# Designs tried in a protein design run: peptides against a protein of PDB entry 3JWR. Part 366

Target 1, 323 residues: chain A of PDB entry 3JWR
Amino acid sequence: TRELQSLAAAVVPSAQTLKITDFSFSDFELSDLETALCTIRMFTDLNLVQNFQMKHEVLCRWILSVKKNYRKNVAYHNWRHAFNTAQCMFAALKAGKIQNKLTDLEILALLIAALSHDLDHRGVNNSYIQRSEHPLAQLYCHSIMEHHHFDQCLMILNSPGNQILSGLSIEEYKTTLKIIKQAILATDLALYIKRRGEFFELIRKNQFNLEDPHQKELFLAMLMTACDLSAITKPWPIQQRIAELVATEFFDQGDRERKELNIEPTDLMNREKKNKIPSMQVGFIDAICLQLYEALTHVSEDCFPLLDGCRKNRQKWQALAEQ
Target 2, 298 residues: chain A of PDB entry 3JWR as posed
Amino acid sequence: TRELQSLAAAVVPSAQTLKITDFSFSDFELSDLETALCTIRMFTDLNLVQNFQMKHEVLCRWILSVKKNYRKNVAYHNWRHAFNTAQCMFAALKAGKIQNKLTDLEILALLIAALSHDLDHRGVNNSYIQRSEHPLAQLYCHSIMEHHHFDQCLMILNSPGNQILSGLSIEEYKTTLKIIKQAILATDLALYIKRRGEFFELIRKNQFNLEDPHQKELFLAMLMTACDLSAITKPWPIQQRIAELVATEFWEQGDQVGFIDFVCTQLYEALTHVSEDCFPLLDGCRKNRQKWQALAEQ

## One batch from the design tools (peptide; made by RFdiffusion4, then SolubleMPNN)

Design b2_p29_5_s4 (from b2_p29_5, 10 letters changed)
Fold by OpenDDE base, seed 1:
Structure b2_p29_5_s4 (fold): chain B 323 residues (1-323), chain A 29 residues (1-29)
Amino acid sequence: as target 1 above (323 residues)
Amino acid sequence: MEEERLKISEEVRNEPSPLLEEPYEPFVP
């Protein structure tokens, strides 16, 4: 395609020029082409292109295929969300120095997972999918959408001309796919809530050890969630704009819940309760986000900007909730 | 090699996933 030719022939700017190492990064000013160029830079600067012998054209095609398999009519869970998740992963690996704690296969898997974790997202949650008796709810009992996202990821990875993993051995390929699956499934916040207690306890007791395979898997899951939720850490103007996108998508679901399921939506998805957003954001930060970024900062102090951003946004949301 | 990769993909796809016994918490989309 013309898009592939344009991407494959383009000069890829440095990570410094693109600011993709910054935890404060915003994609709002970037074109779709520039987001694809940023993605190429992430793979290159993590040595993934070199270490796994990726052909440039194949990588470009894969990125465009991933981007194409996000829906344009979804307010938040679209290509820009996946791109921002991957950018936060890149920043955590580079600026947060987590790269030094992981294998090349783990890094490869995490970057693919971050870009792929919401593929074909429909702008509705697992609860809606289950209650609407959607065909996907018949395939999976738990983490319905995350299983679908992983299936879409596999379809793309195995598609002709998109096989970015062709340079891996059979064992490396299997290992990489397992990590991708675990990482995508970890973006189910219900799974995060189930598992986070073990992680926080290991950190609190100073017993956390990345040489333990189970603790490594647990850490990768926590890191995925930290990147997926990273909008809450952004500078306040960016955070507000992303929160508006999230609210738009949630209100669209709530409107569908009323119309299609004949149920009253929760406060989070109720357009009439827009005035509750600030207090709900404080509750979300306290219940879900703060402890995660505290624990991540304990693993690597260079991740502190995520924690600091989360704390600052909590103060901003609290001030709005008091008005 | 491609057939083996497809087989591995299907094996990983079909591997048991963690079961969620706990209900969805507030603020979980």
Scores: peptide ipSAE 0.562, ipTM 0.865, DockQ to the pose 0.479; fails the geometry check
Fold by OpenDDE base, seed 4:
Structure b2_p29_5_s4 (fold): chain B 323 residues (1-323), chain A 29 residues (1-29)
Amino acid sequence: as target 1 above (323 residues)
Amino acid sequence: MEEERLKISEEVRNEPSPLLEEPYEPFVP
């Protein structure tokens, strides 16, 4: 395609020029082509292209295929969300120095997972999918959308000309797919809530050890969630703008719940409760985000900008909730 | 190699994942 030719022929700017190592990164001013160039730079600077013998054209095609399989009519859970999740992963690996704690296969899997974790997202949560009796709810009993996202990820990885994993051995391929599956499923916040207590307790007791395979898997899951939720850590103007996108998508779901399911939406998805957004954001930060970024910062102190950003945004949301 | 990779893909896809005992609705979808 013309898009593929343009991407494959383009000079890829440095990570410094693209600012993709910054935890404060924003994609708002970037074109779709520039987001694809940033993605190529992430793979290159993590040594994934060289170590796994990726063909440049195949990587370009894969990135464009992933981007194409995000819906354009979804306000938040689109290509830009996946791209920002991957950028946060890249920043955590580089600036947060987590790269030195992981294998190249784990890094490869996490980057693929971050880009793929919301593939074909429909702008509705698992609760809506279940309550609407959607066909996907018949295929999967739990983490319905995350299983679908992984299935879409596999479909793309196995598509002709998109096989970025062709340079891996059969054992490396199997290992990578397992890590990708676990990482995508970890973005179900219900699984995060179930698992996080073990992680926080290991940190609290100074018993956390990345050489333990189970603790490694647990850490990869926590790192995925930390990147997925990373909008909450962004500088206030960026955070506020992303919160508007999230609210738009949630209100669209609430409007559908009212119309299609004849139910009253929760305050989070109720357009009439827009004035509760600041207090709900404080509640979300306290219940979900703070302990995660505290624990991540304990594993790597260079991740502190994520925690600091989250704390600053909590203060901003609290000030709005008091008005 | 391609057939073997497809087989592995199906095996990983069908591998049981951790079950949630109780439904939980998180603060975000």
Scores: peptide ipSAE 0.563, ipTM 0.868, DockQ to the pose 0.487
Fold by OpenDDE base, seed 5:
Structure b2_p29_5_s4 (fold): chain B 323 residues (1-323), chain A 29 residues (1-29)
Amino acid sequence: as target 1 above (323 residues)
Amino acid sequence: MEEERLKISEEVRNEPSPLLEEPYEPFVP
């Protein structure tokens, strides 16, 4: 395609020029081409292209295939969300110095997972998929969408000319796919809530050890969630704009719940309850976000900007909730 | 290699996942 030719021939700017090592990064001003260039830079600067002998054209095609398999009519869970998740992963690996704690296969898997974790997202949650008796709810009993996202990820990775993992041995390939699956499934907040207590207790007791395979898996899951939720850590103007996208998507679901399911939407998805957004954001930060970024900062102090951003945004939302 | 990779992909796809409780519905910014 013309898009592939343009991407493959383009000079890829440095990570410094692209600001993709910054936790404060925003994609709002970037074109689709620039987001693809940023993604190439992430693979390159993580040594993944060199270590796994990726062909440049194959990587370009894979990135464009991933981008194309996000829906354009979804307000939040689109390519830009996946790209921002991957950028936060890159920043956590580089600026947060987590790269030094992980294997190249784990890094490869996390980056692929971050870019792929919401593939073909429909702008509705698992509860809606289940209640609407969607065909996906018959295929998967738990984490319905996350299983679908992983299935889409596999489909792309195995598509002709998209095989970015062709340089891996069979064992490396199997290991990488297992980590990708675990990482994508970890983006289900129900799984996060179920598992986070073990992680926080290991941190609290100073017993956290990345040499333990189970603790490694647990850490990768927590890191994925931290990157997926990273919009809450962004500078206030960016955070507000992302919150509007999320609210738009939730209100679109609520409108569909009324129309298609004859159900009154929850306050979160009710367009008439817009005034509750600030208090709901405070509740979300307290219940879900703060402890995660605190624990991540204990694993690597260089991740502190995520925690600091989350705390600052909590204060901003609290001030709006008091109005 | 491609056939073996496809087989591995199906094995990983079909590998049982932990049972989860009801999904949480947070307002995620």
Scores: peptide ipSAE 0.564, ipTM 0.865, DockQ to the pose 0.388
Fold by OpenDDE base, seed 3:
Structure b2_p29_5_s4 (fold): chain B 323 residues (1-323), chain A 29 residues (1-29)
Amino acid sequence: as target 1 above (323 residues)
Amino acid sequence: MEEERLKISEEVRNEPSPLLEEPYEPFVP
């Protein structure tokens, strides 16, 4: 395609030029081509291209295939969300110095997972899929969409000319796919809620050890969630704009719940409850985000900008909730 | 090699996943 030719021939700017090491990064000013260039830079600067012998054209095709398999009619859970998740992962690995704590296979898996974690997202949550009796709800009992996202990820990885993992051994391939699966499934907030207590307790007791395989897996899951939710850490103008995209998608779901399922939407998905967004954001930060970024900062102090951003946005949302 | 990778993909796809409670609603407690 012309898009592939343009991407494959383009000079990839440095991570510094692209600002992809910054926790404050915003994609709003970036073209789709520039997001793809950023993604190439992430793979390159994490040494993944060299270590796993990725062909540049294959990587370019894979990135474009991933981007193409996000829906354009979904307000938030689109390519830009996946790209921002991957950028936060890259920033956490580089600026947050988490790279030195992980294997190259774990890093490879996390980056692929971050880019792929919402593939073919339909702009509705698992509860809607289940309540609508969608065919996907017959295939999977739990984490329905995350299983679908992983299936889409596998489909792309195995598609002709998209096989970015072709340089891996069979064992490395298997290991990588397992980590990708676990990482994508970890983006189900229900799984986060289930597992976070163990992580926080290990941190609190100073017993956290990344040499333990179980604790490593737990950390990768927490890191995925931290990157997936990283919009809450962004500078306030960015956070507000992303919150509007999320609200748009949730209201679209609520409108569908009312129309298609004859269900009154929850306050989160109720367009008439737009005035509750600030207070709901405060509640979300307190219930979900703060402890995660605190714990992540305990694993690596260089991740503090995520925690600081979250705290600052809490204050901003609280001030709006008081108006 | 491609057939083996496809087989592995299906194996990983079909591996049991953690059982979860009801889906959490994000952005609210």
Scores: peptide ipSAE 0.564, ipTM 0.861, DockQ to the pose 0.421

Design b2_p29_6_s1 (from b2_p29_6, 15 letters changed)
Fold by OpenDDE base, seed 4:
Structure b2_p29_6_s1 (fold): chain B 323 residues (1-323), chain A 29 residues (1-29)
Amino acid sequence: as target 1 above (323 residues)
Amino acid sequence: SSISDIFPFLHLSDEERRKAMIEEYNKNL
């Protein structure tokens, strides 16, 4: 395709030029081509291209395939969200120095998972999928969309000309897929809520050990969530715009819930309750985000900008809630 | 500021919203 030719022939700017190591990164001004170039740079600078002998054209095709399998008519859960999740992962690995704590296979898996974790997202949550009796709800009982996202990820990875993992041994391939699956499934916030207590307790007791396979898996799950939710850590101007995209998508779901399911949406999904957004954002930060970024910062102090950004945005949302 | 000040682009199309967001972001730099 013309898009593939353009991407494959383009000079990939440095991570410094692209600012993809910055926790304050914004994709707003980037073209789709530039987001793909950033993605190539992430793979390159994490040594994944070299270590796993990725062909440049295959990587380009894979990136474009992943991007293509996100829906354009979804306000938030689109390619840009996946890209920002991956960028936060890259920043956490590089600037946050988490790269030094992980294997190359884990890094490979996390980056693929971050880019793939919401593939074919439909702009509705698992509850809507279940209540609408969608065919996907018949395939999976829990984490319906996350299972679907992984299935889409696997489909792309196995598609002709997209096989970025072809340079891996059989064992490396199996390990990588296992980690990708676990990472994508971990983005179900319900699973985060179930597992986070163990992580926080290990940190609190100073018993956290990445050499323990179970704790490693737990950490990767927490890191995925931290990157997936990283919009809450962005500078206030960026946070506002992303929160607006989220609200747009949630309100669209709420409108569909009224129309298609004949139910009253929750306040979060209710367009008429938009005045509650500031207080709901404070609640979300307190209930979900703060402890996660605190714990992540305890694992790596260089991740502090995420925590600091989250705290700053809490103050901003609180100020609005008090008006 | 009201919630409308925080979400000024809710009524826009995806393309219009993107343009407006870029413009706003650039003004705040």
Scores: peptide ipSAE 0.491, ipTM 0.931, DockQ to the pose 0.022
Fold by OpenDDE base, seed 5:
Structure b2_p29_6_s1 (fold): chain B 323 residues (1-323), chain A 29 residues (1-29)
Amino acid sequence: as target 1 above (323 residues)
Amino acid sequence: SSISDIFPFLHLSDEERRKAMIEEYNKNL
């Protein structure tokens, strides 16, 4: 395609020029082409292209395929969200120095997972999918959309000309796919809530050990969630815009719940309750976000900007809730 | 309302919102 030719021929700017190592990064000014260039840079600077012998054209095609398999008519869970999740992963690996704690296969899997974790997202949550009796709800009992996202990821990875993992041994390939699946499934917030207590307790007791395979898996899951929720850590002007996208998508779901399911939406998805957003954001930060970024900062102190950003945004939302 | 002040683009289409966000971002640089 013309898009592929343009991407494959383009000079890829440095990570410094693209600012993709910054926790404060915003994609708002970037074209779709520039987001793809940033993604190439992430793979290159993580040594994934060299270590796994990726062909440049194949990587370009894969990135474009991933981007194409996000819906354009979804306000938040689109390519830009996946791209920002991957950028936060890249920043956590580089600036947060988590790269030094992980294997190349784990890094490869996490980056692929971050980019792929919401593939074909429909702008509705698992509860809506279940209540609407969607065919996907018959295939999966738990984490319905996350299983679908992984299936889409696997489909793309196995598509002709998109096989970025072709340079891996059979064992490396199997290991990578296992980690990708676990990482994508970990983005189900319900699973995060179930598992986070174990992680926080290990940190609290100073018993956290990445040499333990179970603890490694747990850490990768927590890291994925930290990147997936990283919008809450962004500078306040950026946080406001992303929160607006989230609210837009939630209100669209609420409207569909009224129209299609004949139910009154929850306050979070009710456009008539928009004045509760500030207090709900404070509640979300306190219940879900703060402890995660605190624990991540204990694993790597260089991840502190995520925690600091989360705390600052809590203050901003609290101030609005008090008005 | 305070929430309307922080969500000025809530009433826009997806395409219009994206354009407006880019324009706002460029003005704040």
Scores: peptide ipSAE 0.483, ipTM 0.929, DockQ to the pose 0.022
Fold by OpenDDE base, seed 2:
Structure b2_p29_6_s1 (fold): chain B 323 residues (1-323), chain A 29 residues (1-29)
Amino acid sequence: as target 1 above (323 residues)
Amino acid sequence: SSISDIFPFLHLSDEERRKAMIEEYNKNL
């Protein structure tokens, strides 16, 4: 395609020029082409292109395929969300110095997983999919959408001309796919809630050890969640706009719940309850986000900007909730 | 200040919202 030709021939700017190492990064001003260029830079600067012998054209095609398999009519869970998740992963690996704690296969898997974790998202949550009796709800009992996202990821990775993993050995390929699957499934917030206690306890007791395979897997899951939720850490002007996109998508689901399922939506998805958003954001930060970024910062102090951003946004939302 | 002041683009289409968000972002930073 002309798009592929343009991308493959383009000079890829440095990570510094693209600002993709910044935790404060915003994609708002970027074109679709620029987001693809940023993605190429992430793979290159993480040494993934060299270490796994990726062909440039294949990588370009894969990126465009991933982007194409996000829906344009979804307000939040689209290519830009996946791209921002991957950018946060890149920033955590580079600026947060987590790269030094992980294997190349783990880094490869995490980046692919971050870009792929919401593939073909429909703008509705697992509860809606289940209650609407969607065909996907017949295939999976738990983490319905996350299983679907992984299936889409696997489909793309195996598609002709998109095989960015063709340079891997059989064992490396198997390991990478396993980690990708685990990472995508870990983005189910229900699984995060179930598993986070073990991680926090290891940190609290100063017993956390990345040399333990189980603790490594646990850490990768926590890191994925930290990147997936990273909108809450962004500078306040950016946080407001992203929160608006989330609210838009949730209200669209709530409207569909009323119309299609004849149910009253929860406050979070109820357009008429928009005045509760500030207090709900404070609750979300306290219940889900703060401990995660505290624990991540304990693993790597260079991740502090994520924690600091989360704290600052909590104060902003709290001030609005008090009005 | 109401929540409507925080979400000024909630009523816009996806395309209009994106345009407005970019414009606002560029003016404020």
Scores: peptide ipSAE 0.497, ipTM 0.932, DockQ to the pose 0.022
Fold by OpenDDE base, seed 3:
Structure b2_p29_6_s1 (fold): chain B 323 residues (1-323), chain A 29 residues (1-29)
Amino acid sequence: as target 1 above (323 residues)
Amino acid sequence: SSISDIFPFLHLSDEERRKAMIEEYNKNL
């Protein structure tokens, strides 16, 4: 395709030029081509291209395929969200110095998972899928969409000309897919809520050890969630715009719930209750975000900008809630 | 200010919203 030719022939700017090591990164000004160039840079600077013998054209095709399999009519859970999740992962690995704590296979899996974790997202949550009796709800009892996202990820990875993992041994391939699956499933907040207590307790007791395979898996899950939710850490002007996209998508779901399911939406998804957004954001930060970024910062102090950003945005949302 | 001041682009199409967000971002640089 013309798009593939343009991407494959383009000079890939440095990570410094692209600012993809910054926790304060914004994609707003970037074209779709530039987001793809950033993604190439992430793979290159994490040594994944070299270590796993990726062909440049295959990587370019894979990136474009992943981008294509996000829906354009979804306000938030689209390619830009996946790209920002991957950028946060890259920043956490580089600037946050987590790279040295992980294996190359784990890093490979996390980056693929970050880019793929919401593939073919429909702009509705698992609860809507269940209540609408969608065919996917018959295939999976829990984490319905996350299983679907992984299935889409696997489909793309196995598609002709998209096989970025072809340089791996059979064992490395199996290990990578296992980690990708676990990482994508970890983005279900319901699973995060179930598992986070164990992670926080290990941190609190100073018993956290990445050499333990179970604790490693737990950490990868927490790191995925931290990157998935990283919009809450962005500078306030960026946070406002992302929160607006989230609200747009949630209100669209609420409108569909009312129209298609004849149910009253929750406050979070109710367009008529938009004035509750500031207080709901404070609640979300307190209930979900703060402890996670505190714990992550405890594992690596260089991740502090994520925690600091979250705290600053809490203050901003609280000030709005008090008006 | 109201939530409408914080979310000035809720009423726009996806394409219009993106253009407006880019314009706003560039003005703040």
Scores: peptide ipSAE 0.488, ipTM 0.930, DockQ to the pose 0.021

